Peptides against a protein of PDB entry 4CIC. Designs and how they scored, part 203

Target 1, 148 residues: chain A of PDB entry 4CIC
Amino acid sequence: KVSTKGHYGVQAMFDLAQHFGEGPVSLKSIAERQGLSEPYLEQLIAVLRKAGLVKSVRGAQGGYILAREPRDIKVGDIIRVLEGPIAPVESVSQDDPEHSLKFDFSVTKSVWEKVKKSIEEVLDSITLADMLKDAEEAQMAQGYMYYI
Target 2, 147 residues: chain B of PDB entry 4CIC
Amino acid sequence: KVSTKGHYGVQAMFDLAQHFGEGPVSLKSIAERQGLSEPYLEQLIAVLRKAGLVKSVRGAQGGYILAREPRDIKVGDIIRVLEGPIAPVESVSQDDPEHSLKFDFSVTKSVWEKVKKSIEEVLDSITLADMLKDAEEAQMAQGYMYY

## One batch from the design tools (peptide; made by RFdiffusion4, then SolubleMPNN)

Design b2_p27_2_s4
Fold by OpenDDE base, seed 3:
Structure b2_p27_2_s4 (fold): chain B 148 residues (1-148), chain C 147 residues (1-147), chain A 27 residues (1-27)
Amino acid sequence: as target 1 above (148 residues)
Amino acid sequence: as target 2 above (147 residues)
Amino acid sequence: SAAEERKREKEKKEKEKLEEIKKKTLE
């Protein structure tokens, strides 16, 4: 499962992708469009910036931009930055040492590794450019439905 | 992500699969083999029983058995019973109504639906029988390394 | 085609703007 953080991170990055080439976008404008709190978005953007996926632009028209072209940013890259490695099983909190997933039954582990690999393959197959294309296609499809 | 409940549920079901055809297995024995607390296992088994994946046998040699053959139980079936539908995104706790995932950006939703589908396909492609086979192959491979 | 030329011109303007933004980000 993708966390809320991962979900909103992808939304914010997608918003930046939609404005790619238009110049810096303010956090306020992203927050308004994506229905996010500005403070929460600041935290997300800070992490994404540190990871080199986003750049801050200073000045009167300051804000944030994608550090790379949308085609060079995978959804998997965003998720890995925000959540770390894709874990197929929720980490049993280390706090219950007795219930440590110590019985790494090799077979059960193999099942979860297959799940992990599948998730990674999907997320790494989708770029922000792919998402932009899908959005354009969806808008065109909606536009055609209004003209019929 | 699979929850701890899902993980342990698959382990318990796999244990029952290993003993399939040998008769009823006690919860105590499953708990010992799988490193689970017996009370926790009771809760898991109760859910699995209600879903018709496990049967209880009464009597002196009472316990639990798989309700179906291992080949007829997918890992996905176990996960769906224990966790419900595979949700690609963790449900934002309903408690923060302001941060409701209201902006169902159709595109972002599509990404998560692809992830969901991929997980479902994997989990539905693996049966308890497949897991048994993998275990046997692994044991044989270990045995061959000792020769 | 006129559509391809407009696309090329848009891509060129986007690249130029990106380079200007990159320059301002390094400052």
Scores: peptide ipSAE 0.032, ipTM 0.738, DockQ to the pose 0.012
Fold by OpenDDE base, seed 4:
Parts: C-alpha cells; structure tokens; sequence
Structure b2_p27_2_s4 (fold): chain B 148 residues (1-148), chain C 147 residues (1-147), chain A 27 residues (1-27)
C-alpha cells in the first residue's frame, strides 16, 4: 500500500508538473490547489528537494520547480524517494520478535516478490507527463459532456 | 501492502494445501510449522472458515481442511477474505476529516487504480497448487546442490 | 506548417525560460 505521504507527494509533484515552464510555484499555492496543509507540504518538498526531484528558486518570484522534465520523472521515482523501496508486505515492527514475519517461507516470499515487481513495473511505467496527458483527456471529455 | 494478517493467512492456507488429502490438520500443528501463535491462527481460521475456504472436521481426528482443491483457491481469494478489497493506498482513517484522502483528484486516482489492477492480476494468477509446485521445485533444486 | 512552427517557437521559449530559471537557481 502507498502511504498518505506517497499519495500527497505524487499530488504535489503533479501540481508542479502542471505548472512546468511557468516558473517557480509557491508552496502556499500548491497547498491550496491540492488541499494540503502548508506545513505538511514543506516536509514533503524538503524530501523531494534533497532527492533532486524538485528545485528551490530564491527571490521575489521564489518557490519550487521540477528539477527534471515531467517525462523524466516516474511515479515510481517519487514513491521510492518518499517511502523507500516498495514493500509488498507491511513490515511487522522488529519489536515483537515472536511476530517478526520470518519470511523464512521461501514460497510465500516468492509470491510477495512477484507482487512487488508488478507494482514497480506499473509505477515505473507512469510519468508525470503521462499524468498530464490523462488530465487533458479528462478535461476534454468533460467539456464535451457540457456541450451535449 | 499486504498486512501481516494477509501474510499469515496465506501461510496457513498453504500449510493446509500441503496436507490436502491427508485428512484434517490440527491448528496446533499448523501453528507449530508456520511459527504462528495458536490464538492468532484461530482468529484467521475463523474468518477463512466463514468465507468457505476452510472446513472444520469434528471428532478424534478433528481439525481443518481446505474446502476446495488447492487449484481452486487463488492467493487473491485469501487476501480478499482477510483484508477486503485490495486498496493500493492506505486509507487515512476517517477520523481526521481534514486529512481524508479526498481521492477527488481523478488523475491520481487512476494511478492507484492501475496499481490495484496489477496487484489483483498477480494474486489471482497464483493458486495454492502453483505454490505447491514451486515448493517441490525448490526442494528438488536444494537436493541437487547437495549431490 | 504554421501550427508546427508555433509549436517549435513555444518549445523554444519554454526552453529559454527554463535556462533562465536554471541560471537563477545556481546564483
């Protein structure tokens, strides 16, 4: 499962993609459009910046931009930065040694590895540019429904 | 992500598959082999039984059996029974209405739907019979490394 | 076509703007 952090991170990155080429976007404006708290967004952006997916621009028109073109940023890249490696099974916290998922069962492990691979393939097949295209297509479809 | 409950449920069902045709298996024996607590396994088995994946057998040789052949039970069926519908995103608990993942963003929702579909396809492609076959192949491969 | 030329000019302007932004980020 993708965490809330991963979900909101993808939303924030998508917002930056929609404004790509328009210049720096303020965190406030992203927060307002995406329905995120500004403090939460600051934390997300800090991680994304450190990973080199986002750049900070200083000055009167300061804010954030994508560090790469939308076509060069995969959803999988965003998720890996925010959540780490895709884990198909929730890690049982190491604190209960008796309930530590002894992944010792080789066959069950192989099932989860197949799930992991499948998730990775999907997330690595979707770029921010693909998401932009899907948004445009959805808007066109809605526009046609209002004219009928 | 598959929960711990889903993971252990698949392990327990796989244990029952390994003993399919040998008669009823006690919860104690499953718990011992799979490294599960017996009380936890009782909870899992109760859910699986209610869903019709497992049958209880009464008597001196009482215990549990698969309700269907291993080939007729998908990993996806086990996960759906134990966890419900495969959700690609953690549901933010409804308790914080301000942080409710308003999946209102149609495009982001579509990404997660693709992930969901992919997970479902994988889990629905794997049966307990496939897992049994994989276990046999792994044992044979280990046996050949010792010779 | 005039439409392709407009697209190229738009892409060129976006690239120039991106380069200016890159310069300002390095300063």
Amino acid sequence: as target 1 above (148 residues)
Amino acid sequence: as target 2 above (147 residues)
Amino acid sequence: SAAEERKREKEKKEKEKLEEIKKKTLE
Scores: peptide ipSAE 0.024, ipTM 0.736, DockQ to the pose 0.012
Fold by OpenDDE base, seed 5:
Formats: sequence, C-alpha cells, structure tokens
Structure b2_p27_2_s4 (fold): chain B 148 residues (1-148), chain C 147 residues (1-147), chain A 27 residues (1-27)
Amino acid sequence: as target 1 above (148 residues)
Amino acid sequence: as target 2 above (147 residues)
Amino acid sequence: SAAEERKREKEKKEKEKLEEIKKKTLE
C-alpha cells in the first residue's frame, strides 16, 4: 500500500506540475488547493527537494517549482523518495527476531516479488505529464456534460 | 501492502495445499512447519473456515483441509478473505475527519485504481496449484545443483 | 506464583500484539 505520505506527496507534486512554467508556487497555495496542512506539506517538500524533484526559489515571489519537466518525473520516483523501496508485505517490526517474516519459504517470497514488480511497473509507467493529460481530458468531459 | 495476517494466511493455505489429499492436518503441525504460533493460526483458520476456503474435520485424526482443490483457490481469494478489498492507499483512519484522504482529486484516485487493478490481476493469476508447481521446480533445481 | 504472573503477562503481550496486527491493514 501507498502511505498517506506517499499519497499527499503525489498530490503536491501534481499541483506543482499543473503550475509548471508559471513560476514558483507558495506552500500556502499548494496546501489550500490540495487540502493539506502547511506544516505537513513543508516536511514533504523538504524531502522532495533533497531528492532533487523540487527546487526552492528565493525572493518576494519565492516558493517551489518542479526540478524537472512533468514528463521526466514518474509516480514511482515520488513514491521511492518518500517511502523508500516498494515493499509488498508489511515488514514485521525488526524487534521481534523470532517473528521476522523469514521469507524462508522461497515460494511465498516469489508471490510477493511478483506483486512488487507489478506495482513498480504501474507506478513507473505513469508520469506527472500523463496525470496532467488525464486531468485535461476529465475537464473536457465535464465541460461537454454541462453543454448537454 | 499485504499485512502480516495476509502473509501468514497464504503460508498456512500453502501448507494445507502441500498436504491436499493426505487427509486432515493438525494446526500444531502447520504451526511448526510454517514457524507460526498455534493461537495465531487458530484465528487465521477460523476466518478461512468461515469463508469456505478451509474445512474442519472432527475426530481422533481431526484437523483442517482445503475446502477446494488448490487450482480453485487464488492468492487473491485468500487476501480478500483475510484483509478485505485490496486498497492501494492506506485509509487514513476514518476517525480523523480533517485528514480524510479526500481522494477528491479524480486524477490521483485514478492512479491508485490502476495500482489496485494491477495487484488484483497478479494475485488472481496465482493459484495454490501454481505455488505447488513452483515449489516442485525449485526442489528439482536444487537437486540438480548437488550432482 | 511468579511463574503464573509471567505466563499471564506473556499471554497479555501476545494478545496485544495480535490486536495490533489486526489493526494493521494491508499497507
């Protein structure tokens, strides 16, 4: 599963993609549009900035921009930065050595590896540019429904 | 992600598949082979039994068996029984209304729906019979490395 | 007995772990 952190991170990155080329966006504006708390968004953006997905712009009109074009940022890249490697099974907390999910059974491990690979393939197949296109198509479809 | 419950449930079901046709298996024997606690396994088996994936056999040689052939049980069926519908995103606990993941944005929702569909397709493509076959192939490959 | 108390504490911890595992949904 994608954590709440991963979900909100994708939302914030998508908001920045929608404003790509318009200059820096304030965290306050992103937080308001995406329904996020500003302090929470600051933490997310700090991680994304350190990973080189977002740039900070200083000045009176300071804020954040995407560090790359929307087509060069995969959803998988955002998730890996925020959550680390995709794990298909919840790691039993390392503190119980006896209940370490010793994936000792090669067969069950292979099932979860297939799930992992499938998730990675999907997330790596979707860029922020693809999401922008889907949003435009959805807006056009809604616009046509109001004209009927 | 698959929970620990889902993972151990698949392990227990796979153990029952390995013994399919040999008669009822005791929970103790499954617990020992799979490295599970017997009380935990009892809870898992109770859920799986109620869902009709496992049958209880009564008597001196009582225990549990698969209710269906291994080919008729998908990994996805086991996961759905133990964990419910596959959710690609952690539901922010319903109790914090302010942090309800308002999937209000149709586009982000569509991304997670694609992930969900992909997970479901994988889990529904793997049966306990497929897992048995993979285990046999792995044993054969290990046997060939020793000659 | 101290042994019975340790057994009860172990059973309590095991129950708490089981409840925690029940709360951890598929991530």
Scores: peptide ipSAE 0.022, ipTM 0.754, DockQ to the pose 0.017; fails the geometry check
Fold by OpenDDE base, seed 2:
Structure b2_p27_2_s4 (fold): chain B 148 residues (1-148), chain C 147 residues (1-147), chain A 27 residues (1-27)
Amino acid sequence: as target 1 above (148 residues)
Amino acid sequence: as target 2 above (147 residues)
Amino acid sequence: SAAEERKREKEKKEKEKLEEIKKKTLE
């Protein structure tokens, strides 16, 4: 599962993508639009900045921007930064690995690796630019519904 | 993420698949082979039984069997029984859904739905029979390394 | 077309603005 941190991180990055090219965005404005607390967003942005996905801009119009173009940021990149490697299973404490048939463990592990690979493929196939496009399409669809 | 319950549930079901056609398997034997506590396995098996994936057999050679052939049980079926619907994101308490741009929420939701769909497709593509086959192939590969 | 020219001018202005922002960006 993607954590709340991963979810909100993607939201914050998407907000920055929507404003990409407009200049730096304040954390306050992101927090207001995304329904996030500023302190929580500060923590998220600090991690994203350290990973080089976000840049801080100084000055009177200071704030944050994407460090790369939206097309160059995959959702998978955001998730890996915030959560680390995709783990399809929660940490199983094997209390007694010696009594567990190593073989059965190997087969079950292969199932989870397939799940992991599938998640990675999906998340790496979606960029912030793709999300922007999906947003535009959704807005157009809503606009057409008001004119019909 | 698949919970520990889901993981151990798949292990227990796979153990039952390995013994499919041999008769009922005791919880004790499953627990020993899979490194599970009997009490924990009892809870898992109770859920799986209620869902109709496992059957209890009574008698001197009593125990549990798969309720269906291994080819008719998907990993996805096991996970859905133990965990419910696959949720790609942890429960996000939207404290203020009214202030969240409904639109941004919709786009992010679509990402998670794609992830969900992909997980479901993978888990529904793998049967216990596929796992048995993978096990056989792994055993053969190990056997060839020793000869 | 006049519409294509306006689009090109807008893209150019956005690029220039992005470059100016990059100069103010903390490394």
Scores: peptide ipSAE 0.028, ipTM 0.743, DockQ to the pose 0.012

Design b2_p27_3_s1 (from b2_p27_3, 20 letters changed)
Fold by OpenDDE base, seed 3:
Structure b2_p27_3_s1 (fold): chain B 148 residues (1-148), chain C 147 residues (1-147), chain A 27 residues (1-27)
Amino acid sequence: as target 1 above (148 residues)
Amino acid sequence: as target 2 above (147 residues)
Amino acid sequence: SEEEKKEEEEKKKREEEKKKEALLREL
């Protein structure tokens, strides 16, 4: 499963990809378009900036831009920055060491590693550029549906 | 991600698969072998029984058995019973209904649907029989490493 | 009362068990 943090992080990064090359975008404008709270978006953008996926631009027309081209940012890169390593099983919080997932059973561990690998392969196969293309195709399909 | 419930549910079902054909297994014996608390295992088994994956046998040698052959139980079947439908994104808890509706972004939804499909394909490709075979192969490999 | 403290501790323990059970359901 992807967390809410991962989901909204991908939405915010996709919004920045849609405006790539147009200059800096304000957090307010991203929040309005994506339906995010501005304070929550500030937290996400701070993490993404620290990871070098987003740049802050200063000035009267200041805001945020992608630090890389959309083709050079995988969905998997965004998720790993926001959530850390893709774990197949939710690690029981470290607070109960006795019930810490004894992944000691080699066969069950192998099942979860297969799930992990599959998730990583999917998320690393999708770039922000692929998402932009899919959005354009969807808009064209909607445009054709209004002309029929 | 698979939950702790899903993980331990698969372990308990795998333990029952290892004893398939030997008759009923006590919850106590499963709990001891799998390192689970007996009360927690009772809850898991109750759900699995209600879903028809496990049968209860009554009597002095009573306990639980798989309701189907290990080859006819996918890991995905166990997970769907214990966790419900495999959701690619954690459903934002229903407590903020204003945020729940915003999955409407078609492109991001498509990313999560691809992740869901990939997880389902993996979990539905693995049966308890496949897990039994993998365990036997691992035991043989360990046996060869000690000789 | 010592009985009220025990009842509050049992209630708190039941609420913590329900939270653990809810966390185990969300997990």
Scores: peptide ipSAE 0.115, ipTM 0.705, DockQ to the pose 0.012; fails the geometry check
Fold by OpenDDE base, seed 1:
Structure b2_p27_3_s1 (fold): chain B 148 residues (1-148), chain C 147 residues (1-147), chain A 27 residues (1-27)
Amino acid sequence: as target 1 above (148 residues)
Amino acid sequence: as target 2 above (147 residues)
Amino acid sequence: SEEEKKEEEEKKKREEEKKKEALLREL
């Protein structure tokens, strides 16, 4: 599953994509639009910035921008930055050597590897540009429903 | 992600598939082969039995068997029984109305629905019979490496 | 007592396991 951190991270990155080319966006404005706490968003943005997905702009109109065009940022890139490698099963804590999944039967592992690969393929197939397009199509569909 | 419960549930069901047609298997023997605690396995088997994936056999040679042939049990069926519906994101607890994901932007939701669908398709494409075949192929490959 | 400390540590481990299981349900 994608964590709350991954979910909110994608949401914040999508907000920055919607404002791409308009200049820097304040964390406050992102937090307000996305229903996030500003302190939580600061933590997410710090990680995303360190990974080079977001840039900080200083000055009176300071804030954040995407570091790349929306087409050059995959959802999978955001998730890998926030959560690390996509794992289908949580690594049972290595700390109990007795309950070490010693019999990670190669077959059970292969099932989880297939799940992992499928998740990676989906998340790597979706860019922030694809999400922007889907939003425009949804808004157009809503607009047409009010004129009928 | 698949929980530890889902992981061990699939492992226990696979052990029962390996012994399908041989009669009832004791929980102790499954626990020993799969490296599971017997009490934890009892909880998993109780859920799987209630869902009709496993049958209990009573008597001196009592234990558990698969309720269906390995080909008729998908990995997705096991996961749905143990974890419920495959969700790509945890439902943020409904209990904080202020941090309600009010802007579950239809677009972000659609991304997670695509992930969900992909996971379901993979897990529903794999049966316990497919896992048995993969185990036999792996054992043959190991056997050929020793000759 | 040492038993109460063990019960509190076991309760804390169960709460951490429940948090991990909740996080495992999240992941």
Scores: peptide ipSAE 0.168, ipTM 0.713, DockQ to the pose 0.014; fails the geometry check
Fold by OpenDDE base, seed 2:
Structure b2_p27_3_s1 (fold): chain B 148 residues (1-148), chain C 147 residues (1-147), chain A 27 residues (1-27)
Amino acid sequence: as target 1 above (148 residues)
Amino acid sequence: as target 2 above (147 residues)
Amino acid sequence: SEEEKKEEEEKKKREEEKKKEALLREL
């Protein structure tokens, strides 16, 4: 599963994408819009910054910006930064590999590798720009529902 | 992620698939082959049995069998039984939907729904029969490395 | 009582197991 950390990390990155080109946004403003605690968001942003997905801007109008354009940031990039490699199963690999028929382990592992690959393909197919577009389309659809 | 429960559940179901048509297998034998504790396997099998994926056979040669042919059991069916609906994210949905901009929530949710759908499609594309076939192919490949 | 301590330890163990299962579900 994507952790709460991954979920909120994508939310925070999406908020930064919505404000891309408007200049630096404060963590407080992101936290308020996204329903996050500011201390928790600080931890997320610290990781994202260290990975080079976010930049800190200093000064009176300081805050955070995306380090790259929304089109150049995949959801998969965000998840890999926050959670590490996408693992479909928790590696129970500490239990004695000597007693499990090595073969059954291999076949079961191949199923999880297929799942992993599929998750990676999906998450790598979605950029923050795609999310922005989906957002605009949904806003337009809501606007049309107010005119009917 | 698939939980340890899902992982071991698929392992146990695959063991039952390998013995499909040979009659009932004991939980002890499954536990030994799969490196599982018998008490843990009992809990898994109880859930799988309740869902109608496994049958208990009573008697001196009693044990468990698949309730359906390996081709009629998807990996997705096993996971849904053991873990419930495939959730790509832990539902943080208990946090107040009032304060998050409903819109950002919707777009982020749609990403996770796409992930969910993809996982479901993959897991529903793999049967226990497909796993048996992959097993046979891997055994043949190992056999050819010894000659 | 020793029973309350056992029940509290079992409750803590169940809460830790639930937290581990939740963490194992989060992972």
Scores: peptide ipSAE 0.153, ipTM 0.717, DockQ to the pose 0.012; fails the geometry check
Fold by OpenDDE base, seed 4:
Structure b2_p27_3_s1 (fold): chain B 148 residues (1-148), chain C 147 residues (1-147), chain A 27 residues (1-27)
Amino acid sequence: as target 1 above (148 residues)
Amino acid sequence: as target 2 above (147 residues)
Amino acid sequence: SEEEKKEEEEKKKREEEKKKEALLREL
């Protein structure tokens, strides 16, 4: 599953993509539009900034921008930054040594590796630019429904 | 991610597939081969039995068997029985109503639906028979490395 | 009491939901 952190991270990055080229966006404005708490968003943005996906701009109109064009940021890049490597199975916490998943079962491991690869392929196939295009197409479709 | 329950459930079902046609297998023998606790395995098997993927056999050689042929059981069927519907995003606990993931953002929702569909397609493309074949091919490949 | 059984069932359900949520966080 994608964590809450991954979900909100993609949402915040998508908001920054929608405002790409308009200049720096305040955390407050992103938080309001995306229904996020500002302190939580600050934590997400700090991680994304450290990974070089977001840039901070200083000044009276200070805020954040995408560090790259929306076409150069995959959803998979955002998820890997926020959650780390996509793992198909949880590493059972070392806290129960009796339930140490001996992942040594080669066939079961191969199933989970196929799942991992499939998730990575999907997330790496979607850019923020693709998401922007999908949003525009959805708005056009809604606009046509109001004219009927 | 697949839960520990899903992982061990697939492992236990695969053990039953390896012994398919040999008759009933004891929970103890599955637990020993798969490195599972017998009480935990009993809980898994109870769920799988209730879903009709496993049958219990009574008698002196009592135990469990697959309810269907290995070719008729997908990994996706096992996961759906043990974990329920494959959800791409966690349902944020209702405990923080302010952080209710308004999944209403159509574009973000579509990304997670694509992930869900991809996971379902992979898990529904793999049967226990495919896993048996992969195990046989892996054993042959290991046998050739030692000679 | 029946109330204590309900509280234990709700606590067990909350622990199972927290375990499901932890297991789902793990998913």
Scores: peptide ipSAE 0.152, ipTM 0.722, DockQ to the pose 0.012; fails the geometry check

